# Peptides against a protein of PDB entry 7BDX, part 142

Target 1, 212 residues: chain A of PDB entry 7BDX
Amino acid sequence: EMGAAACTLLWGVSSSEEVVKAILGGDKALKFFSITGQTMESFVKSLDGDVQELDSDESQFVFALAGIVTNVAAIACGREFLVNSSRVLLDTILQLLGDLKPGQCTKLKVLMLMSLYNVSINLKGLKYISESPGFIPLLWWLLSDPDAEVCLHVLRLVQSVVLEPEVFSKSASEFRSSLPLQRILAMSKSRNPRLQTAAQELLEDLRTLEHN

## One batch from the design tools (peptide; made by RFdiffusion4, then SolubleMPNN)

Design b2_p17_4_s2 (from b2_p17_4, 6 letters changed)
Fold by OpenDDE base, seed 5:
Structure b2_p17_4_s2 (fold): chain B 212 residues (1-212), chain C 212 residues (1-212), chain A 17 residues (1-17)
Amino acid sequence: as target 1 above (212 residues)
Amino acid sequence: as target 1 above (212 residues)
Amino acid sequence: PVPLEALPPSETRTSPY
């Protein structure tokens, strides 16, 4: 209870740039983000068949951790910190996104994907994430999720790759050969307007790359 | 581990007035401070003969909680919140200070005394604390502590009472009859300059009250 | 690209540890 409450308050205040700078300016940031990765990993490993009690203290705690990582990554100095000093946490997030089944831990997936998207705003972060082993297969695995919000954040991360020529050129062949085009086309017809728009924009960006 | 790390970060950032306002502006503040009191109480009750591992995750967690309460009480809106909405937490702090033996949990005592001192800056807070059953005996119990920093913060809290005529008048008879004058005189000769000064100032304030 | 902020849920069902 108390750990989840404290972490939830920290999550709430981490939306402030000044709070993110205060977190990072301390000698405790490195250890905090190391333990964050380990805690998230332990939580995902414990999910073997148990009904994810969405309202459990453990779930709320891990959601708050993922929310904090997202809010840190929303700030330029936070992205720089994660990319330079907490790469193991980024590797953990990528691994956990692969370990979770479609429809499993939707809220956690969304928060992790939001954090990766924020990290991808930094070219060095985008390079690091996209050069991770199995990154492209992971994107397509995640795009198979039945949840529209998971799929939305996957499409946004895919868009971050295709809009960066230096990154896209390294994986263009694998990307084009494995692209779930029919799935993205189906999303462009979604009743969810945010998913529909994101899929439509990505399809337009992909068409632009085929004509060049 | 992770709960203590998150709570320690929250403690660090709670030194900012803006962070305190953000904590209090949320719907989670009431619950957080309720659970804080319960957690501190559970910790003190668990100390039955066990060597306080000062470096334990549990100890660090409770120290961070007490630090957060102190930092919230350092701000005017935080004092107002505690005095109006979290009186049970103040009652818990008073109770726990009575339950702890001299020399036991020194760091926790200091943090709790600092929080009570900060609350006493508000006249309504000072009234509430000083009107608590057994408050004057509690001050003298705490002043028997061998730790100079515990004694320093007790003397500061006593000074808050004697400098407020409206509060002091209600307990003046009990205060004068039970005052450990010899103990305070001994502290005025301490090798600790902060304790020496605080004891000297309190003795001067007490002399001023006897001449009026 | 605009960074994303994650907001905590308003109702934290935290049960007392």
Scores: peptide ipSAE 0.170, ipTM 0.804, DockQ to the pose 0.138; fails the geometry check
Fold by OpenDDE base, seed 3:
Structure b2_p17_4_s2 (fold): chain B 212 residues (1-212), chain C 212 residues (1-212), chain A 17 residues (1-17)
Amino acid sequence: as target 1 above (212 residues)
Amino acid sequence: as target 1 above (212 residues)
Amino acid sequence: PVPLEALPPSETRTSPY
């Protein structure tokens, strides 16, 4: 209970750039983000047994942790810190996104994908995550999710890869050969306007890359 | 582990007035401070069994909680919130200060006394804590502690009572009849300059009250 | 690219814009 409450408050205040700087300026930041990864992993591993109620203190705790990581990654110094000093956490997030089944832990997936998207704003971060083993298959696995918000954040991450020529060129063959084009085309017809727009923009970006 | 790390970070950032406002602006603040009291109480009750190592995650967690309360009470809106909406927490802090033996949990006592001192800056807070059952005996119990930092913060809280005529007048008879004058006189000769000064100032304030 | 902010459900989403 207390841990979840404290993390929820820390999540709320982490929307401030000054708070992110304060979090990172302390000697406890490295330990905090290390334990964050372990805690998220432990939670996801526990899901194979009991359907953890979405509103449990444990679920709220893990959501708050993922939210903190997202908000830290929303700030330039936070992205730099994560990419330089907390790569194991990024690896953990990627692993957990792979371990979760379609429709499983939708809220957590969204938060983790938002964090990875924010990390991708840093070219060093985008390089790191895109060079992770199985990254392209992972994107397609996540894009198979029935949830529109999950798919939206996957499309944004795909777009981050596509919009960086140096990153895209390294994976272009695998990307083109495995691209779930029919799925993305279906999303471009979604009733969700954010998903529809993101899918359409990505399709335009992909067409532009084929003509260059 | 994770809870202690999160609370430690929250403690660090709570030194900012803007962070205190953000903590209190959320709908989770009431719940957080309620659970804070319960957590501190549970920790103190557990001490009668195992000598909780001062450096345990649990000890660090409770220190962080007490530190957060202190930092919140350092800000005007934080004092107002605690005195208006979290009186049970103040009662818990007073109770825990009474339950702890001289020399026991010195760091926690200091943090709790600092929080009460900060609350005493608000006249409504000072009235509330001074009207608590057994408050005067509690001050003398705490002043019997061998630790100079504990005694310093007790003397500051006593001074807050003495400097408020409306509060002091209500307890003046009990205060004068039970005042550990010899103990305070001994503290005025302390090698600790902060304790020495605080004891001397309090003795001067007390003499001034006897001449008026 | 504009960073995404994750706010607790009770907090008004500060527009990322």
Scores: peptide ipSAE 0.125, ipTM 0.805, DockQ to the pose 0.096
Fold by OpenDDE base, seed 1:
Structure b2_p17_4_s2 (fold): chain B 212 residues (1-212), chain C 212 residues (1-212), chain A 17 residues (1-17)
Amino acid sequence: as target 1 above (212 residues)
Amino acid sequence: as target 1 above (212 residues)
Amino acid sequence: PVPLEALPPSETRTSPY
């Protein structure tokens, strides 16, 4: 209980850039982010295919951790910190996204995908995550999720790759050969306006790259 | 481990006034401070006279909680919050200071005394703590501590009472009849310069009140 | 690209501080 309450408060204040700088300016940041990855991994491993109790103290704690990572990655110095000093955490997030089944832990998936998207704003971060083994298959696995919010954040991450020529050129062949085009086209007709827009924008970006 | 790390980061950033305002501006503050008192009480009750492991995760967690309370009480809106909405936490801190033996949990005692001192900056806070049952005996119990830093913060809290005529007048008879004058005089000769100064200042303030 | 912010459920705070 108390740990989840403290971590939830830390998550709430981490929306401030100055708070993120204060977190990273201390000698405790490395330890915190090291244990964060381990804690998230332990939680996902404990699920054994059961439906997550969304309101459990453990769930709230892990959501707060993923929220903190997202908010840290929203800031330039936070992205630099994650990419330089917390690569294991990024690897853990990628692994956990692969371990979770479609529809499982939707809120956690969304937060983790938001964190990876924020990391992708940094070219070094985008390079790091896109060069991870199985990254492209992982994107398509995640895009098979029935949840519109998960799919939205997958499409945003795919767009970050597509819009960076230096990154996209390295994976362009694999990307084009495995692209679930029919799935993305179906999303462009979604009743969810955010998902619809993201799918339409990605399809436009892909068409632009085929003509160049 | 993870809870202590998160709470330690929250403690570190709570030194900012803006962070304290952010903590208190959320709907989680009441729950957090309610559980804080319970957690601190549970920790002190678990000690059973044993020497505290200063470096344990549990100890670090409780230190961080006491540090957060101190930093919240350093800010005007934080003092108002504690005195208006978290009186049970103040009562818990007073109780725990009474339950701890001389020399036991010195760091925690210092942090709790610092929090009460900060609360005493608010006249309503000073009234509340000084009107607590057994407050004057508690001050003298705490002043029997062998630790100079504990004694320093006790003397500062005593000074806050003495310097407020509206508060001191209510307890002046009990205060004068029970005052450990020889102990305070001994502290005025301490080799610790901070303790020496605090004891000298208090003796001067007491002399001024005897002549008025 | 604009960074995404994650807020805890029921957070009523409207300012960064």
Scores: peptide ipSAE 0.153, ipTM 0.806, DockQ to the pose 0.110
Fold by OpenDDE base, seed 2:
Structure b2_p17_4_s2 (fold): chain B 212 residues (1-212), chain C 212 residues (1-212), chain A 17 residues (1-17)
Amino acid sequence: as target 1 above (212 residues)
Amino acid sequence: as target 1 above (212 residues)
Amino acid sequence: PVPLEALPPSETRTSPY
């Protein structure tokens, strides 16, 4: 309980750039983000056994951790820190996104995807995550999720790859051969306007790349 | 471990006035400070059984909580919040200071005394804590501590009472009858210059009050 | 690209508390 409450307050204040700088300027940032990855991994592994209530203190704690990572990655110096000093955490997030089943831990998936998207704003971060083993298959696995918010953030991450010629060129063959086009086309007809727009924009970007 | 790390980061950033405002502006501040008091109490009660290592994660967690309370009380709006909305936490801190033996949990005692001192900057806070049952005996109990930093913060809290005529007048009879004068005189000869100065200043203030 | 902020739980449908 108290750990979850403290972590949630830290998440709330991490929306400030100055707070992110204060977190990262401390000598404990490296250890904190290392333990963060381990804690998130332990939580996801625990789901195979006991039905954790979605509103458990443990769930709340891990959501707050994922929120902190996202908010750190929203700041330029935070992205630099994660890409340079906390690559193991990024690897953990990618792994956990692969380990979770469709419809499982939706809120955690969304936060993890948001963190990866923020990391992708830095070209070095985008290169790092897109060159991760199984990255393209992982995107399609996540896009199979029934949740519109998960799918929205997958499409945004795909768009970040497509909009960067240097990154897209390395994965273009795999991307074109495995693209779940029918799924994306179905999303472009979604009743969710945010998902609909993101799918339509991605389809336009992909058409532009095919004509070049 | 992770809870202690997150709480320690929250403590570090709580040195900012804007962070304190963000903590208190949230709908969760009341619950957070309620659980804080309970957690600190549970920790102190656990000391009667198992030898907690001074550097345990549990100890670090509780020190960070006490640090957060201190930093909140360092800000005007934080003092107002504690005195108006978190009186149970103040009562808990007073109780825990009474439950701890001389030389026990020195770092925690110092942080708790610092928080009470900060609360005492607000006249309403000073009135509240000084009118608490057993407050004057508690000060003398704490002043029996072998630790110079504990004694220093006790002397500062005593000085806050003495420098406020409205508060001092209510306790003047009890204060004069129970004052550990020989102990304070010994502290005025301390090798610790901070303790020496604080004891000397308090003795001067007390002499000024006796001549009126 | 605009960074995404993880809204505190009071602003997310999931109350963290």
Scores: peptide ipSAE 0.146, ipTM 0.807, DockQ to the pose 0.120; fails the geometry check

Design b2_p17_4_s3 (from b2_p17_4, 7 letters changed)
Fold by OpenDDE base, seed 1:
Structure b2_p17_4_s3 (fold): chain B 212 residues (1-212), chain C 212 residues (1-212), chain A 17 residues (1-17)
Amino acid sequence: as target 1 above (212 residues)
Amino acid sequence: as target 1 above (212 residues)
Amino acid sequence: PVPLEALPPSETRSSPY
């Protein structure tokens, strides 16, 4: 209980850039982000195919951790810190996104995808995650999720790759050969306006790359 | 481990006034401070006369909680919040200071005394704590502590009472009849310069009140 | 691209950042 309450308050205040700088300026930041990855991994391993108790103290704690990582990655110095000093955490997030089944832990997946998207704003971060083994298959696995919010954040992450020529050129062959085009086209017809827009924008970006 | 790390980061960032305002502006503040008191009480009850493991995750967690309370009380809106919405936490801190033996949990005692001192900056806070049952006996119990840092913060809290005529007049008879004058005089000769100064200042304040 | 902020339930962004 108390840990979840404290971590949730830390998540709330981490929306401030000055708070993110204060978190990173302390000698405790490295330890915190190391244990964050371990805690998220332990939680995902404990699920054993059971339905997540969304309202449990444990779930709330892990959501707060994923929220803190997202808010740290929203700041330039936070992205730099994650890519330079917390690569294991990024690797853990990628691994956990692969370990989770479609429809499993939707809220956690969304928060983790938001964190990776924020990391992708940094070219060094985008390079790091896109060069991770199995990254392209992982994107398609995640895009098979029935949840519109998961799919939205996958499409945003795919768009970050497509819009960076230096990154996209390295994976272009694998990307084009495995692209679930019919799935993205189906999403462009979604009743969810955010998902519909993201899928349409990505399809426009892909068409632009085919004509060049 | 993770709870202590998160709470320690929250403690660090709580040194900012803007962070304290953000903590208090959320709907989670009441729950957080309620559980804070319960957690501190549970920790003190678990000590069973054993020597505190100063370096344990549990100790670090409780120190961070006491540090957060202190930093919240350092801000005017934080003092108002504690006195209006978290009186049970103030009552808990007073109780725990009474339950701890001389020399027991020195670091925690110091943090709790710092929090009460900060609350005493607010006249409403000073009234609330000084009107608590057994407050004067508690001050003398705490002043019997062998630790110079504990005694320093007790003397500061005593000074806050003495310097407020509206508060001191209500307790003046009990205060004068029970005052450990010889103990305070001994502290005015301490080799610790902070303790020496605090004891000298309090003795000067007391002399001024006897001549009026 | 605009960074995404993750807010806790019932929390609203009041930060100027």
Scores: peptide ipSAE 0.152, ipTM 0.814, DockQ to the pose 0.104; fails the geometry check
Fold by OpenDDE base, seed 5:
Structure b2_p17_4_s3 (fold): chain B 212 residues (1-212), chain C 212 residues (1-212), chain A 17 residues (1-17)
Amino acid sequence: as target 1 above (212 residues)
Amino acid sequence: as target 1 above (212 residues)
Amino acid sequence: PVPLEALPPSETRSSPY
């Protein structure tokens, strides 16, 4: 209870750039982000196929942690910190996204994907996550999720790769050969307008790359 | 571990007025301060005479909570919030200060006394805490502590009462009859310069009140 | 690209998005 309440307050205030700078300017930041990864990993390992109690203290605590990571990654100095000093946390997020089944921990997946998207705004961050072992198969695994919001954030992350020639060129062959084109085409017809738009934009970006 | 780390970060950033406003502007504040009191109470009840592990996760967690309350009370809107909406927390702090033995939980006592001192800057807060049952006996109990920093913060809180005629007049008879004058005189000779000064100032304030 | 912010769940708001 109390840990979740404190962490939820920290999440709420972490939307401020000045709060992110204050978190990172202290000697506590490295330890905090290390334990954050371990805590999220322990939570995902404990799920063992059980129905996630969305309102449990443990769930709310882990959501707040993932929200804090996202808000830190929304700030330039926060991205730099994560990419330079907390790579193990990024590796953990990538691993946990692979460990979760389609439809499992939807809210956590969304928050983790939002954090990775924010990290991808930094070229060094995008390079790091895209060069992670199994990154492309992971994107397609996540795109099989029935949840439109999960799929939306996957498409945004795919777009970050596609829009960066220096990153895309390294994986272009694997990317093109494994692309779930029929799935993305189905999303471009979604009733969810955000998902529909993101899928259409990605299809346009992909077409532009085929003509060059 | 993780709860203590998150709470410690929240403590660090709570020194900012903007962060205090952000904490209080959310719907989470009431619940947070309610659980804060309960958590501190549970911790003090669990001590059962055991040697406080100063570096334990539980101790650091409760210190961070008391630090957050102190930093919230350092801000005008935070004092107003505590006095108007979290009186049970103030009652809990007063109770816990009475439950702790001399020399026990020194750091926690200091943080709780700092929070009460900050609350006493608001006349409504000073009225509320000074009208609490057993407040004057509690001050003298706390002043028996061997720790100079505990005694310093007690003297500051006593000074807040003495400097406010509207509050002091209500308890002046009890205050004068029970005043541990010899203890305060001993503190005015302390090798700790902060404690020495605070005791001298209080003795001067008391002398001024005897001549009027 | 515009960074994404994550908002905590509010008792008054059904969606953090």
Scores: peptide ipSAE 0.160, ipTM 0.816, DockQ to the pose 0.105
Fold by OpenDDE base, seed 3:
Order: structure tokens, then C-alpha cells, then sequence
Structure b2_p17_4_s3 (fold): chain B 212 residues (1-212), chain C 212 residues (1-212), chain A 17 residues (1-17)
């Protein structure tokens, strides 16, 4: 209980740039983000057994951790810190996104995808995550999720790759050969306006890249 | 481990007024401070059994909680919040200070006394804590501690009472009849300059009140 | 690109999305 409450408050205040700077300026930041990765991994590994209630203290704790990582990555110095000093956490997030089944831990997936998207705003971060083994198959695995919010954040991450020529050129062949075009086309007809727009924009970006 | 790490970061950032405002502006503040009191109480109750190592994750967690309360009370809106909305936490702190023996949990006592001192900067807070049952005996119990830092913060809290005529007048009879004058006189000769000064100033304040 | 903020669940916002 108390850990989840404290972590939830830390999550809430982590939306401030000054708080992110304060977290990162302390000598505890590296340890905190290391333990964050381990804690998130332990939680995901526990899901194959007992039905951890989504509203449990443990779930709330892990959501708060993923929220903190997202908010840290929303700030320029936070992105720099994660990409320079906490790469293991990024690897853990990528691994956990691969381990989770479609429809499983939707809230956690969204938060983790938001964190990766924010990291992708830094070219060094985008290079790092896109060069991770199995990254493109992982995107398509995640895009198979029935949840519109998961799919939306996957499409945003795909767009970050597509809009960066230096990154896209390295994966263009695999990207083109494995692109779930029919799935993205179906999303462009979604009743969810955010998903619809994101899918339409991505389809336009992809068409532009095919003609260049 | 992770709870203590998160709470330690929250403690570190709670030194900012903006962070205190953010903590208090959220809908989770009341619950957090309620659970804080319960957690601190549970920790102190556990000390009568197994020698909880002072450097344990549990100890660090409780120190961080007491540190957060102190930092919240250091800010004007934080004092107002604690005195208006978290009186049970103040009662818990007073109770725990009474339950701890001389020399026991020195670091926790110091943090709790710092929080009460900060609360005493608000006249409403000073009234509340000084009107608590057994408050004067509690001050003398705490002043029996061999630790100079505990005694220093007790003397500061005594000074807050003595310097406020509206509060001192209500307890003046009990205060005068129970004052450990020889103990305070001994502290005025301490090799600790902070304790020496605080004891000297309090003795001067007390002399001024005897002649008025 | 605009960074995304993850807001904690509140009574006013049940979702951090």
C-alpha cells in the first residue's frame, strides 16, 4: 500500500520539468531506474500465474513506475538521461512489450509505448530503440492488439521511425516486407478518431516514401 | 527495495515548494498522509521485537516519510494542509515520540521533531500540538534523550511554546512546575554549539517570562 | 514531435492516457 501511494505521488509530480531535473540531479536516479526495470520485469513475469487484479497495489505501483519513465522521457534532459545512462531500462521495456500478449496489461503497454515514443523524440533514442533486435516484428506484434490506445501508440512509434530518414533507411527493406498494410488500412476506418487520424497520416507518410 | 527508492526520491524532491504544492493539489494527498501515519506507527511497533537494522529498506522508507512530512510542513500551504486536513498524522507523530525510549530511533525522532517544529510556525498548528494530552510531559521525556540533536529539536519546540503568549499562558502552570531546569542548564554548557545556544536562549526567554 | 505526458489516475481522470 504505502509504496504504491508514494510512487503514485512521485508519478504525479514527475509531470513537472523541475521535478524531473531534481530526480535526475540526485545521486539516486541511476539506482531508481535500475530497480524500476527489475520491478516491472518481476511484475510481468508474475502475470502468467495468479490473476493479479489490475487494481492491486502491485499493478498501481508498476503503472506509476511506467508513468514516471514516460514523464521523464517527456523532458529533453530526461530523454538524454535515459538514452545515455539507463539503456537497460529501455531494453527491459522493449522485452516486456514483447512478452505481453494482445489484450494483456493494456494500461502498462500504453505507458511503456508512450515512454518509447518520448524517447524516440531524441534521434539518439530513436536509433537505439529501432536498432534493438526484433524491433520491427515487435511493432507488428503490438499492432495486432485489439485495443485502440495500444495501436495508437504503436502507430506513433512507427511514425517516428518513418519520419526519420536516417533510421528508416536502415530498416526500410524489413519494414516494407512485413508491413501489416491491411491492419493499418482497417485502423484508418476506426471509429476512434485518434486512431483513425494516426493511421491515415501514417498511410500518407508511407505513400510519400514509396514515391521518393 | 523499490518502495524505499521511490519514497527517497519523493523525499528529495519534496524540498521544493512547487513539489509540495503539486503533492497537495492532487486528490491522493489525504490518502498518502493517512497511510504515512499508519506506516510509521507499524514500524515503531515492530521495533520491540527483531532488531530492525537502522539501514534496512523499511527504516529508509520511514525516514523518507518523516522527511516528506517535515518538508511539507516547511511550506506555508503544507503547514495549513497538515493542521487542517491531517491532524491524525500529527497525533501519530506525537504518539510515536512518546513510545520511543531515550536513544531509540534517534534519526526518526529528529525528523518527527523537525516536522512538529515546522507545524508550530503556524499558530493554529502550535495550538493544536500544545493542547494535545500529555504534550508537556512528552517534551520532558524527549529532553531526557542523551542525543544532542534530539534535545536541540525539543528545545526549539519548547521555544515555540514559550515565545507564543497565547499558547504559553494555557500551560504556564504545568510548564513551570515540571520544567527540567537542571537539564536545560546542563545543555547550556554543552560542547555542541547549537545545543548550547538553544539552551541559553531558552533560559533567557524563561527568565524574561518570570519577570513579566 | 510533441512529448506525451502520463498523468496518474485521479477522480477527474481515471486514465493516465
Amino acid sequence: as target 1 above (212 residues)
Amino acid sequence: as target 1 above (212 residues)
Amino acid sequence: PVPLEALPPSETRSSPY
Scores: peptide ipSAE 0.151, ipTM 0.814, DockQ to the pose 0.107
Fold by OpenDDE base, seed 2:
Formats: structure tokens, C-alpha cells, sequence
Structure b2_p17_4_s3 (fold): chain B 212 residues (1-212), chain C 212 residues (1-212), chain A 17 residues (1-17)
């Protein structure tokens, strides 16, 4: 309980750039983000056993950790820190996104995808994530999720790859051969306006790349 | 481990007035400070059993909590919050200071005394603390501590009472009858310059009050 | 690209939660 409450407050205040700078300027930052990855991994591994209630203190704690990572990645110095000093955490997030089943831990998936998207704003971060083993298959696995918010954030991450010629050129063959086009087309007809727009924009970007 | 790391970061960033405002402006503040008191109490009660290493994760966690309370109390809006909305936490701190033996949990005692001192900057806070049952005997109990830093913060809290005529007048008879004058005189000869100065200033303030 | 902010559920009426 107390750990979750403290971590939730830290998450709330991490929306400030000055707070992120204070977190990263301390000598505890490296250790904190190392343990963060381990804690999220332990939580995901525990789901194969006892049904953790979505509103458990453990769940709230892990959501707060993922929220902190996202908010750190929302800021330029935070992205630089993660890509330079906390690559293991990025690897852990990618692994956990692969380990979770469709419909499982939706809120955590969303936060992890948001963190990866924020890291992808930095070209070095985008390169690092996109060059991860199984990255393209992972995107399609996640896009099979029934949750519209998960799918939305997958589409945003796909768009980050497509909009960067240097990154897209490396994955273009695999991307074109495995693209779940029918799934994306179905999303462009979604009743969720945000998902509909994101799918439509991605389809327009992909058409533009096919004509070049 | 992770809880202690997160709480330590929250403690570090709580040095900012804007962070304290963010903590207190959220809907979680009341619950957080309620659980904080309970957690500190549970820690102190656990000391009667297994020798908790001073550098344990549990100890670090509780130190971070006490540090957060101190930093919140360092700011005007934080003092107002504690005195208006978290009186149970203040009562808990007073109780824990009474339950701890001389030389036991020195770092925690110092942080708790610092938090009470900060609360005492507000006249309403000083009134609340000084009107607590056994407050004057508690000060003398704490002043029996072998630790110079504990004694220093006790002397500062005593000085807060002495410098406020409305508060001192209510306790003046008990204060004069129980004052450990020889102990304070010994502290005025301490090799610790900070303790020496604080004891000397308090003795001067007390002499001024005896001549009025 | 605009960074995404993750706010606790209680602070965001527009929370992705």
C-alpha cells in the first residue's frame, strides 16, 4: 500500500520537466530505473499464477512506475537518459509487451507503448527500438489486441517508424511482407474516432511510400 | 527495495515548493499522509523484535517518509495542510518520539523533530503541538538522548515555545518546575558548535523571561 | 511529434484510462 501511494505521487509530480531533471540529476536515477524494469518484469511473471485484481496495490504500483517512465521519456533530457543509460529498461518493456496476451494488462500495455513512443521521438531511441529483435512481429502481435487504446498506441509507434526514412528503409521489406493491412483497414472504420484517424493517417503515409 | 527507491526520489523532489503544491493539490494527499503515519508507527513497533539494520530498505523507506513530511512542513501551504488536515500524523510523530529509547533510531528522531519544528513556525501548529498531552516531559526525555543532533533539534523546538508568549504562558509553570537546567548548561559547553550555540541562546532567552 | 504525458487516473478527465 504505502509504496504504491508514494510511487503514485512521484508519478503525478513527474509531469513537470523540473521534477524529471531533479530525478535524473540525482545519483539514484540509474538504480531506480534498473529496479523499475525488474519490478515490472516480476509483476508480469506473477500474472500466470494468481489473478491479480487490476486495482491491486501491486498493479497500481507498476502502473505508477510505467507512468514515471513515460513522463521521463516525454522530455528531451529524459529520452537521452533512457537511450544512453537505461537501455535494459527499454529491452524489458519490449519483452513484457511480447509476453502479455491480447486483452491482458491493457493499462500497463498502454503506458509501456506510450513510453516507447516518447523514446521514439529521439532518432537514436527510434533506431534502438526498431532494431530490437522481433520488433516488427511484436507490433503486429500488439495490433491483434481487442483494446482500442492499445491499438492506437501501436499505430502511433508504427507511424514513428514509417515517418523516418532512415529507419523505415532498414525494415521496409519485412514491414511490407507482414503488414496486417486488413486489420489496419478495419481500424480505419472504427467507431473510436482517435483510432479511426490514426489508422487513416497511417494508411495515407503508407500509400505515399508505395508511390515513391 | 523498489518502494524505498521511489519514496527516496519523492523525498528528493519534495524540496521544491511547486512539488509540495502538486502533492497537496491532488486527491491522494490525505490518504498518503494517513498511511505515512501508520507506516512509521509499524516500523517503530517492529524495532522491539528483530534488529533492523539501520541501512535496511524498510529504514530507508521510513526515513524518506519522514523527510517528505519535513519538506512539506517547510512550506507555508504544507504547514497549513498538516495542521488542518493531518493532525493524526502530528500525533503519531509525537507518540513515536516518546516510544523510541535514547540512542534508538537517531536519524528518524531527527527528521521527526525537524518536521515538528517546521510545523511550529505556524502559530496554530505550535499551539497544537505544545498542547499535546505530555509535550513538556517528552522534550526532556528526548533531551536525554546521547546524540547531539537529536538534542539540537529538541533545543530548537523548546526555543519555538519560549519565543511565543501566548504558548509559553500556558506551560510556564510546568516548564520552570521540570527544566533540565544542568543538562542544558552541559550542552552549552558541548564540543559541537551548533549544539553549543543553540543551548547558549536558549539559556539567554530563558534568563530574559525570568527577569520579566 | 508531440510527447505523450501519462497522468494518474484521478488527475486526468482525459486519461487514457
Amino acid sequence: as target 1 above (212 residues)
Amino acid sequence: as target 1 above (212 residues)
Amino acid sequence: PVPLEALPPSETRSSPY
Scores: peptide ipSAE 0.144, ipTM 0.814, DockQ to the pose 0.101

